# Ledger of designs, part 83: peptides against a protein of PDB entry 3T6J

Target 1, 375 residues: chain A of PDB entry 3T6J
Amino acid sequence: PIVESYIGFIESYRDPFGSRGEFEGFVAVVNKAMSAKFERLVASAEQLLKELPWPPTFEKDKFLTPDFTSLDVLTFAGSGIPAGINIPNYDDLRQTEGFKNVSLGNVLAVAYATQREKLTFLEEDDKDLYILWKGPSFDVQVGLHELLGHGSGKLFVQDEKGAFNFDQETVINPETGEQIQSWYRSGETWDSKFSTIASSYEECRAESVGLYLCLHPQVLEIFGFEGADAEDVIYVNWLNMVRAGLLALEFYTPEAFNWRQAHMQARFVILRVLLEAGEGLVTITPTTGSDGRPDARVRLDRSKIRSVGKPALERFLRRLQVLKSTGDVAGGRALYEGYATVTDAPPECFLTLRDTVLLRKESRKLIVQPNTRLE
Target 2, 372 residues: chain A of PDB entry 3T6J as posed
Amino acid sequence: PIVESYIGFIESYRDPFGSRGEFEGFVAVVNKAMSAKFERLVASAEQLLKELPWPPTFEKDKFLTPDFTSLDVLTFAGSGIPAGINIPNYDDLRQTEGFKNVSLGNVLAVAYREKLTFLEEDDKDLYILWKGPSFDVQVGLHALLGHGSGKLFVQDEKGAFNFDQETVINPETGEQIQSWYRSGETWDSKFSTIASSYEECRAESVGLYLCLHPQVLEIFGFEGADAEDVIYVNWLNMVRAGLLALEFYTPEAFNWRQAHMQARFVILRVLLEAGEGLVTITPTTGSDGRPDARVRLDRSKIRSVGKPALERFLRRLQVLKSTGDVAGGRALYEGYATVTDAPPECFLTLRDTVLLRKESRKLIVQPNTRLE

## One batch from the design tools (peptide; aimed at target 1 Y13 V142)

Design b2_p27_1_s1 (made by RFdiffusion4, then SolubleMPNN; from b2_p27_1, 11 letters changed)
Fold by OpenDDE base, seed 4:
Structure b2_p27_1_s1 (fold): chain B 375 residues (1-375), chain A 27 residues (1-27)
Amino acid sequence: as target 1 above (375 residues)
Amino acid sequence: MEPTVVELDPRTAIGPGSGITYEEALK
């Protein structure tokens, strides 16, 4: 088997300031079959990057073909096992030197093992479809999230010599219609500049890229989905995200006005964006469970994903990227923290929903890592 | 290669330095 490994101070999710990496390491075996799908995605990446909702001037100047591998993790040393990884985590290196993507396939497989009776917050009519397509949709989402999410976008930089990596005279901020007014100076990084919101903000951007691009037929074709199957994968991917946004409330601490998990905060933000879009796209309905206790249902109108959801996500995603590219911390913080705010205001009453989420939460799972065997 | 999933008591699963897996986060 082909063995992959990494070790070092890599992910900064546990640092409140997003600066210090946690020491992590893994040993994994390459899943050749799934890797082949990701290779096809890589082959299409340059074209797919053009589908992202920002001007080419906000995208990397030169596409650097990355490596993308699906891995079956044998051992993972760290505080949490991710579904996917894009490294290095330095945006400047990503845009100038390149990056590597991995999907932790067997970690994703664990997520697929959800029992129908334990599947919370979905309509009964969606549960079977969700169970059927959760896995495949996750593969699509992770692939897009890593390769075209984390792997996309340009930081505007002024180097130590005063030179810009963009044309100040011609590049226009699509949100303001004006020339670029802010950028990263020498020594400034995404994490150092955006600090407390950097990790979650970036995850939100990457997740949004996944949702946005999964609507593209070429993406689904790469993963082997066509026709009705492709539409179901899209639906379940979006449904999973809005459900995750509700589940995210578990990781909010009202007393501290703090989020404890970057990805979950990101998913809540996306939920808020899609709720704001209105028009019946997403509905969260408090209910009473069969046990007589509070419950809730998330409904996503699949017929409105493209007509309502996509435009809303497009606008939001563009704003995320523009603010990131320009190093506009004030604007970025205002935008992101605005959507990340949890109140009990109607109609959603998120703090009340949080109580429901907590009531319905499942016990934490332990992943017993696999072994290899000779056949 | 598929891992085995075991349900844990939150008190035993969550300690200092503990994190969550992607699966755990998404329930």
Scores: peptide ipSAE 0.019, ipTM 0.554, DockQ to the pose 0.095; fails the geometry check
OpenDDE base, seeds 1, 2, 3, 5: peptide ipSAE 0.017, 0.018, 0.014, 0.016; ipTM 0.511, 0.514, 0.490, 0.474; seeds 1, 2, 3, 5 fail the geometry check

Design b2_p27_1_s2 (made by RFdiffusion4, then SolubleMPNN; from b2_p27_1, 11 letters changed)
Fold by OpenDDE base, seed 3:
Structure b2_p27_1_s2 (fold): chain B 375 residues (1-375), chain A 27 residues (1-27)
Amino acid sequence: as target 1 above (375 residues)
Amino acid sequence: SAPTSVVLDPATSIGPGSGITYEEYLK
């Protein structure tokens, strides 16, 4: 088998300032069958990048063909085992030197192994579809998240010599209609500028890319889904995201007004964006469980994903990218923290919903790391 | 190897919000 490994100070999710990496390492074996799907995705990446909702001037100047493999983890050392990885974690290096993507396939398999009776916050009519398609939809989402999420977008930079990597006279900010007013100076990075929101903001951008691009027929075809199956995968992917946004409330600390998990904060933000879109796209309804205690249901109207959801996500995702590209920390923080704010204001009453989420909390799943042998 | 908690996403602590809205920033 092909063995992959890495070790070092890699992910900065444990740093409140998003700068210092946690010491992490893994050893894994390549899953050839799933890797072949990701290779097809890589082959289409340059074209799919053009489908993202920002001008080409805000995308990387040069497409650098990355590696993307699916891995079965044998051993992982760190605070948590991710579903996917995009490295290096330096945006400037990603755009100039390239990057590598991996999906941790056996981690995903554990994540979607859920019993129907324990599946919280879904309508009964959605549970069977969710169980059936959660795995496949996760594969799609992780692939898009890593490759076209983390792998997309350009940072506007002025180098040490004063040269810009963009034309100041011709590049227009699509949100303001004006010339570019801000950029990264020498020594400034994404993490150094955006600091406390950098990790979660980037995860939100990557997750949003996944939701947005999973609507593209070519993406579903790459993963082997057509017709009704493709539509079900799309539906379940979006449904999973809005459900995750509700579940995310577990990781909010009201007393400190902070989030303890970057990806969960990101998913809550996406939920807020899709709720704001209105028109019955997403509905969260407090209910009473069979035990007589508080419960809730998340409903996603599949017929409104393209008509209501996509435009809302498009606008939001474009804003995320523009603010990231221009190094506009004030604007980025205002946008992101606005959607990340958790209050008990009607109609959502998120703090009350948080109590329901905590009440319905399930035990964490554990991965027992395997061994492998050649016979 | 010991069981690992499935963290599909690494944990990060984020500071409090600035309190300004995006719309306010654009004014």
Scores: peptide ipSAE 0.019, ipTM 0.473, DockQ to the pose 0.080
OpenDDE base, seeds 1, 2, 4, 5: peptide ipSAE 0.021, 0.020, 0.020, 0.019; ipTM 0.525, 0.513, 0.524, 0.449; seeds 1, 2, 4, 5 fail the geometry check

Design b2_p27_1_s3 (made by RFdiffusion4, then SolubleMPNN; from b2_p27_1, 11 letters changed)
Fold by OpenDDE base, seed 4:
Structure b2_p27_1_s3 (fold): chain B 375 residues (1-375), chain A 27 residues (1-27)
Amino acid sequence: as target 1 above (375 residues)
Amino acid sequence: MEPTVVELDPSTAIGPGSGITYEEALK
């Protein structure tokens, strides 16, 4: 088998300032079959990048073909096992030198093994569909998240010599209609500049890219889904995201007004964006469970994903990217923290919903490292 | 290669310094 490994100070999710990497390492075996799908995605990446909702001037100047591999993890040493990885974590290096993507396939497989009776907050009619397509939809989401999420966008930079990596005279901020007024100076990075929101913000951007691009027929085709199956994958991917946004409340600490998990915060933000879109796209309804205790149901109107959801996500995602590219910390923080705020205001009453989420919380899972064997 | 999943005590909290897996985040 082809063995891959990495080790070092890599992810900064555990740093409150998003700057210091946690020591992490893994040993994994390449899953050739799944890697082939990601190779096809890579082959289409240059074209798919053009589908992202920002001007080409906010995208990388030159497409650098990355490596994308699906890995079955044998050992993962760290605080948490991700579903996917995009490295390096330096945006400047990503845009100038390139990057590598991996999907941790067997980690995803664990997530697929949700028991129907334990599946919370979904309508009964959605549960079987969700169970069926959660895995495949995750593959799509992770692939897009890593390759075209983390792997997309440009940081506007002024180097030490005063030179810009963009044309100040011609590049227009699509949100303001004005010339670019802010950028990264020498020594400034995404993480250093956006600090406390950097990790979650970037995850939100990457997740949003996944949702947005999964609507593209070519993406579904790459993963082998067509017709009704493709539509079901889309539906379940979006449904999973809105459900995750509700589940995210578990990771909010009201007393400290903070989030304890960057990805879950990101998913809550996306939920808020889609709720704000209105028009019956997403509905969260408090209910009473069969046990007589509080429960909730998340509903996503499949028919409104493209008509309501996509435009809302498009606008939001563009704003995320523009603010990131221009190093507009004030604007970025205002936008992101606005959506990340958890209150008990109607109609959602998120703090009340949080109580429900906690009540329905499942046990944490320990992933026991697998073994290899000779057959 | 599929890992084995073991359920932990639900009282085990995810917080600062604690570990989290992808599955735990998307359960």
Scores: peptide ipSAE 0.022, ipTM 0.586, DockQ to the pose 0.094
OpenDDE base, seeds 1, 2, 3, 5: peptide ipSAE 0.024, 0.023, 0.020, 0.020; ipTM 0.527, 0.583, 0.526, 0.590; seeds 1, 2 fail the geometry check

Design b2_p27_1_s4 (made by RFdiffusion4, then SolubleMPNN; from b2_p27_1, 12 letters changed)
Fold by OpenDDE base, seed 5:
Structure b2_p27_1_s4 (fold): chain B 375 residues (1-375), chain A 27 residues (1-27)
Amino acid sequence: as target 1 above (375 residues)
Amino acid sequence: MEPTSVELDPRVAIGPGSGITYEEFLK
């Protein structure tokens, strides 16, 4: 078997300032069969990057073909096991040297074990569809998230010699219509500059890329979905995201006004964006469960994903990228923290919904590392 | 410390230390 491993201070999710990596490591075996499907996505990556909603000047100057490997984890040391990884976690290196993507396949498999009766916050009519397509939609989302999410976008940099990696005279900020007025200086990184919001912001950008690009027919074709199946995969992927945004409330601490999990914060932000889009795209309705206790239902109008959802996400995603590229911390923080704010204001009453989420939560699953034997 | 429990999502780091702040982990 082909064995892969990594070890070191890698992910900064647990650093309040988003700068210091947590020490982690894994040993895994390459799943060749599963890797093959991601290779097809890689083969289309250069073309799909052009579909992202920012100008080419905000994308990497040169496409560097990455690797994408599916791994079966044998052992993992750290606070948490990711489903997907994009490394290195330095945007400057990603731009100049390239990157590698991995999918932790057996981690994904664990997440697919959902019992219908325990599936919270969905309409009954959606539950069977959700169960059927959750796995496939996750494959799509994770692939896009890692490869085209984390793997996309350019940072505008002025090097130690004063040279810019962009043309100051011709590159225009699509949000302001003006020339670029801010950038990263020598020694500044994404994490160092955006600090407390860096991890969650980047996850939000990557998740948004996944939702946005999963609408593209070529993506669905790569994963083997056409016709009604493709539409169902899209629907379930978006439905899962809005549901996740609701579930995310568990990870908010009202007393401290902070989030405890970067991905969950990101998903809540996306939910807020899609709710703001209005027009009946997303509806969260408080209900009463069969037990007489508070419950809720999330409804996503599939017919409005392209007409309402996509444009809203497009605008938001472009703003995320532009602010990231230009190193506009003030603008980025204002945007992101604005959507990440949790209040009990109508109509959503998110703090009240949080109580419902907490009431309906299930016990955490334990991940047990496999025991392998040579035959 | 009661572990934060939510439905497993493969896009979230999963494990005993997932879903909690560094400060919470230290408690």
Scores: peptide ipSAE 0.026, ipTM 0.494, DockQ to the pose 0.080
OpenDDE base, seeds 1, 2, 3, 4: peptide ipSAE 0.023, 0.023, 0.019, 0.020; ipTM 0.512, 0.505, 0.520, 0.537; seeds 1, 2, 3, 4 fail the geometry check

Design b2_p27_2 (made by RFdiffusion4)
Pose (drawn by RFdiffusion4):
Structure b2_p27_2 (pose): chain A 372 residues (1-112, 116-375), chain P 27 residues (1-27)
Amino acid sequence: as target 2 above (372 residues)
Amino acid sequence: FAGTYQFPEFGELLTEEGLEKEEEEEE
């Protein structure tokens, strides 16, 4: 459509329980030139789902070209303006017929070297160069194969299923599936507090995982003297964001104030656990003399160590999502999402530095439409 | 579930309505 639109109580992020949605609406025009660069990603999107750490039976049944667009926003009502979105928020529809992927083009043009804190004098160079371009990649993957992948196991009214039970097996356990989503049950209704952050974490992780693929970069025009940097800046940005996320964590209530930031911190911790000197957090000192930190990500170890930690992680997340296993999901997540002062990082002590170097986000003014 | 992507440095962008809500929370 020339004009793209949508509205309702949709994103559930701001419900302390995680079920009730916050009202919003948007009207934006579809840009053509930048969209083809996405429709390409849609065309070859079919194969990639099978590159995911879980078998094809643990994935959605068919596939689709649901849609991927680039929208110049006219009116976005509500609390915020996301860079990209995958909707409608009803999973059943996501598997049965389809969903849509939205990359807002003109919001980007808004959001783009001393404020590059927690990086090094190198790094921020590659950051300034490849952040913008890589942003499209991460968003495309986050939206398309982030929430585009995965399958829910639901018990229909009768004792039957939405799938064949005897032929499905859990790779982690080896048994046959003993858990699932029953009638009326949904992602939010079960995982609740964690559902948003958990699902987002999965999406971003698939983001990096497939951001390691030559083909996707060929779609975005990255290869050779190019294919490096973008991938690096992407991962580096992920780990740095994992650091900045401490600001949005409330230690006194042992509570996270956001899904994305928390998820990013979790991915950071998983990478730190992979160890092998791949990632480091150094309690340095800024030129201003105050405290500071430098995030160190060894790029040569990206495929040899980091990737395994990823596909094992995605495998577990997805496995627990399909069977709807909350116990394992939480135990696997809230354990990763835990914030403590234990070394050799001391996140409780780092958080202060994160707050000192903290940033306050900008404001996006919007135009109106007068009727003549 | 409605998947959205936020900027890693600071997060979701604000509207005038969102700014007013943030100010009310701070108060």

Design b2_p27_2_s1 (made by RFdiffusion4, then SolubleMPNN; from b2_p27_2, 15 letters changed)
Fold by OpenDDE base, seed 5:
Structure b2_p27_2_s1 (fold): chain B 375 residues (1-375), chain A 27 residues (1-27)
Amino acid sequence: as target 1 above (375 residues)
Amino acid sequence: MTGVVEDPETGLLLTEEGLKEELARKA
């Protein structure tokens, strides 16, 4: 087996100033089979980027091929075990030397070991499919999210010398039909311009890329899914996302009008987009649990994923990218915060649903270090 | 580094940043 280790002061998430890394480390074994899938995804990345719903002029001029591996963690020391890692954290090194993507496969597997009895907010008919395909669908989603989500899209920049990285005369904004009217100036970054929404917005874009591209047959083939299995993986991936959007309400603080988790906010936004698409694609129904207390069910109409969901997500994802590329903070904020707004307005009554989500909150799973044995 | 971690309560994968925010909320 190929053994990989990861150790040091790496992630700064626990530092309020984002400067000091937490000391963490793991020892893992390469999952060759899953790594091969990610390698195939990487090999297809440049082609798959062309399938994204924005003009090539809004895509990166050059794709930097990362190393992407799946790891089975033997031991992990840290405050939290990630499902995926992108290293190094130094942007300058990522741009010049490249980067490595790592999926912690068995961490994901543990996460997916949901007892059917504890699986909330799903229809009974979906639970078995969800349990079966949650792991595989998540592998697809993570791969797409990291590689083609975060790895995609171009920022329009004017450098210190006044030169543009795009042709101002020929590049057209697909949303406005006009020439590009805004861009990043020297010293402006994604985070500096979009500030408080930047992280969540980017996660939303990456998650949306995952949902959008998982519909592509080549992606499913890369992950070894064909026929009915491929369709089930798609369905469960989308179902997981809409369920996640509901679960996300836990991380909203009504009193502060604030989201406490960027990914959860992103997932809620996607849920809102798919709800807005209408046509019975997504339905959230308040119910009464067997205990007589409030419950809810999320239903996703499988037959409408491609006909209703994909076009809605396509339009939304394109808008996200265009606004990101052009540095249109006002437009981006208006779009994103609009979908991220949580009210108690009918028909969804999200604040009421939040109470239900909190009521049905599952006990925190404990990740226990695996034992190794010689066979 | 975009690390994705699972929210142990929701089973949703979060970035490490997201997990930090969750942990901070629970503290």
Scores: peptide ipSAE 0.023, ipTM 0.458, DockQ to the pose 0.271; fails the geometry check
OpenDDE base, seeds 1, 2, 3, 4: peptide ipSAE 0.014, 0.013, 0.013, 0.013; ipTM 0.450, 0.424, 0.436, 0.429; seeds 1, 2, 3, 4 fail the geometry check

Design b2_p27_2_s2 (made by RFdiffusion4, then SolubleMPNN; from b2_p27_2, 12 letters changed)
Fold by OpenDDE base, seed 2:
Structure b2_p27_2_s2 (fold): chain B 375 residues (1-375), chain A 27 residues (1-27)
Amino acid sequence: as target 1 above (375 residues)
Amino acid sequence: MTGIVADPETGLLLTEEGLKKLEEELA
């Protein structure tokens, strides 16, 4: 078997300022079959990057072909096991040197083993479809998230010599219609500038890229889905995200006005974006469970994903990227924290929904790592 | 950056099936 490992201070999710890495490591075995799918995605990446909703001037100048490998984790040391990883975490290095993507395949496989009776907040009619396609849709989402999410976008930089990596005269901010007015100075990084929101913001961007690009037929084809199956994968991917946004409320601490998990905050933000789109795209309905206690249902109108959801996500995703590229911390914070705010304001009453989420919370499963034996 | 943190609800219970697959791939 091909063994891969990494170890070090890698992820900064536990740092409130997003700068200090947590010591993390894994040992994994390459899954060749699944890796081949990601290789096809890599082969299409340059073309797919053009489908992202920002001008080429906000994308990397040169596409650097990354590695993408599916790994089966043997051991993982850290506070949480991800489904996918994009490294390095330095935007400058990703832009100039390239990056590596990994999918932790067996982590995903475990995530798919959901019992129907325990599946919360979905309509009964969606449960079977969700169970069937959660796994495949997650593979798609992870691939897009890592490769085209984290792997996309350009930071505008002025170097120590005063040179810009963009043409100040010709590059236009698509949101303002004006020339670029802010950028990263020498020594400034994504994390250093955006600090407390950097991790969650970037995860939100990457998740949004996944949702946005999964609508592209070529993406589904790469993963082997066509026709009705492709549409079901898309639907379940979006459904999973909106459900995740509701579940995310577990990780919000009202008393501290704080999110305890960056990805969950990101998912909640996406939910808010899609709710704001209106037109019946997403509906969260408080209900009463069979036990007589509060419950909720998330509904996603499949027919409105492309007509309502995509445009809303497009606008949001473009704003995320533009603010990131220009180093506009004030604008970025205003945007992101606006969507990340949890109140009990109607119609959603998110704090009340949080109580429902907590009430319906399932016990966390213990992660048991396998022991390998040489036969 | 780590992608989708596995649903905190989805603890990696390597199902017996997952373990078997891993064993087969390691062989």
Scores: peptide ipSAE 0.028, ipTM 0.440, DockQ to the pose 0.136
OpenDDE base, seeds 1, 3, 4, 5: peptide ipSAE 0.007, 0.008, 0.026, 0.019; ipTM 0.423, 0.462, 0.437, 0.369; seeds 1, 5 fail the geometry check

Design b2_p27_2_s3 (made by RFdiffusion4, then SolubleMPNN; from b2_p27_2, 13 letters changed)
Fold by OpenDDE base, seed 2:
Structure b2_p27_2_s3 (fold): chain B 375 residues (1-375), chain A 27 residues (1-27)
Amino acid sequence: as target 1 above (375 residues)
Amino acid sequence: MTLTVADPETGLLLTEEGLERLKAELE
C-alpha cells in the first residue's frame, strides 16, 4: 500500500523487563525510490545471511523473504521516532511466519542534517567526510540492522511435545565445541528469558550485524557504492558507531547503574568491543576545546577496520548469537553487562568522558509533524 | 524491534521539499 500505518503496544524498550509494549503508532507514505534499494537487499538476504559469523545451524532453517519498505513518516506517536523497524518482535514468529522491515526515510534525513560546527568528538579531518556520508552510511546500516540483524539467527526450542527444532546429536556450539546444552522451553521467549538486557542485547546484535556486513562489497553495491565511495561509506558507518558509543554515555545514569536507552547502551557495548580489540583501531582522546573546557576526539583507523575491527566484531557477534540461540541467560548477561559496565577505570575513564559528553551535549531538536488535508 | 537514532539532533522536521515529495508520492 502507498500509505502504511501501524498502531498498538508494539515495542518494549521502555519496559525494564523488556516484556510490556509501549503504545506506538505511525502513518507513513511509501518512498518508492528508496524502497527499491531495500528490495535489492532483500533479494540478496539469503546469501548475505551465510556471511554471518555463526554456523548455519544457528541460522533460521528456512529463509522467509520479508517485505522491506522505505517510508516517509507523516505522523508518529510514541516516546521516540525510530529510523527503522522490524516486526513482529517475536523471534519464533520471525522464524516461522516471516517479518516486515521498514525504514523511516525522512527520520534518517533529519538525522543527517548535521552542522559542521556542531559536530562533536570527531577529528577535524573527518568532519567533512562524516557529513557527506553519514546519510548514505546510515541507510546501509538501517537496512542491514533491520533485515539481517533482527531478521537473522535461530532460537533453539524444545516444544511442548519435547521435540527440538535442532539436532541435538549433531549441532555443536562453536564457542564451547560441545553439544547444545541449553535451549528455550515451551513458552519461553527471548524477552522472557533475557528480560532486562533483551532489548539492548538484540539491538547490539543487530547493530553489530550492520557493521559486520557493511564490509561486504555486495552490500555496498546494492546501495550503489563502489570503489572509494564504498570505502568511505564503510569508514563513516564504523566511525558513526564508535562516535555513537561515546555519545551513549549521556544515557547512562551512574547513580542507578543503568541505561536509559537500549540502542545507546548497545552502541556503547560495541565501542567497548572495538576498544578492547586494541591495536590502535579506536582511540578516544580527551582534549581541551577552543572554549578551554573539556572535549574529546574519537579516532578510527580506517586501515584497521578489516584487520582488527572485523575479527573482533566477528567473535563478539558470534558469541552474542550463540548465547541467544541457546538461551544461555547467564552467559549472555555476563558478556553483555560486562561490556555495558561504565566505570572510571583507566585508560578510558568513561565516567569522566561522560562528563565531557554531557558538557558538549546539544539541545534536542523539536519534532514537528505536519497535518494533511484534502483539497 | 527498531533502530533509534538517539542523537540530540534527532527529530522529524519535514522541509517544504519533503512535503512536496510526500504529496507527489500520494498522487
Scores: peptide ipSAE 0.047, ipTM 0.583, DockQ to the pose 0.116
OpenDDE base, seeds 1, 3, 4, 5: peptide ipSAE 0.015, 0.014, 0.022, 0.021; ipTM 0.363, 0.372, 0.607, 0.527; seed 3 fails the geometry check

Design b2_p27_2_s4 (made by RFdiffusion4, then SolubleMPNN; from b2_p27_2, 13 letters changed)
Fold by OpenDDE base, seed 5:
Structure b2_p27_2_s4 (fold): chain B 375 residues (1-375), chain A 27 residues (1-27)
Amino acid sequence: as target 1 above (375 residues)
Amino acid sequence: MTGVFEFPDTGLLLTEEGLEELEKELK
């Protein structure tokens, strides 16, 4: 078997300022079969990057072909085991040396093992479809999230010598129609500049890239889905995201007005964007469970994903990228925190829904890591 | 940029089946 490992101060999710890495490490084995799908995605990455909803001037100047492998984790030491990883976290290194993507395949597999009777907040008609396609749709989402999400976009920088990595006279901000008014100065990074929102904001951008690009026929073909299966994978991927946005409320602390998990905050933001799109795309309906206690149902209109959902997500995703590229912290914070705000205002009444989410919360799954011994 | 896709409460219960599959791949 091909063994991979990493160790060090890597991910900064636990740093309130998003700058200091947590010490973590893993040992894993390469899953060759699962890696093949990601290799095909890598082969198409340069072309797929052109499908993202921002001008080429906001994309990296040169495409550096990354590695992408699926890993079965044997042991992981850290505060949490991710489903996917994009490294290094240094933007300068990503731009000059490239990056590596990994999917933690067995972590994903465990996440998929949900019993039908325990599946909350879905319509009965969607449950079987969800169970069938959750795994495959997650593979698509993780691949897009890591490779084309975290792997995309340019930061506008002025170096220590005063030189810009973009043409100030010709590059136009697509949101304002004006020249670029802000950028990163020497020594400024994404994390240092956006600080408390950096991690969640970036996760939101990456998740949005996944949802947006999963609509592209080439992506589905790469993962081996065609026809009705492809449409079902799309539907379940989007359905999973809107459901996750509801589940995310568990990780909001009303008393502190804060989020305890960056990815869940990101998913809630996406839910808010899709709800704002209106036109019956997403509906969350409070109900009463069979036990007589509060429940809820999330509905996604499949027929409106492309007509309503895609345009809404396109506009939002472009805005995220433009604000990121230009280092516009004020604009970025205003946008992101606006969607991340949790109130009890009608029609959604999110604080009330949070109570329902907590009531229906599943018991925390215990992570048991195997011990392997060579005999 | 933090490039981690994390699901909260993903308890890796390697099911006996998952462990067996992993053992088969390691053999």
Scores: peptide ipSAE 0.024, ipTM 0.456, DockQ to the pose 0.203
OpenDDE base, seeds 1, 2, 3, 4: peptide ipSAE 0.041, 0.024, 0.026, 0.042; ipTM 0.430, 0.452, 0.467, 0.475; seeds 1, 3, 4 fail the geometry check

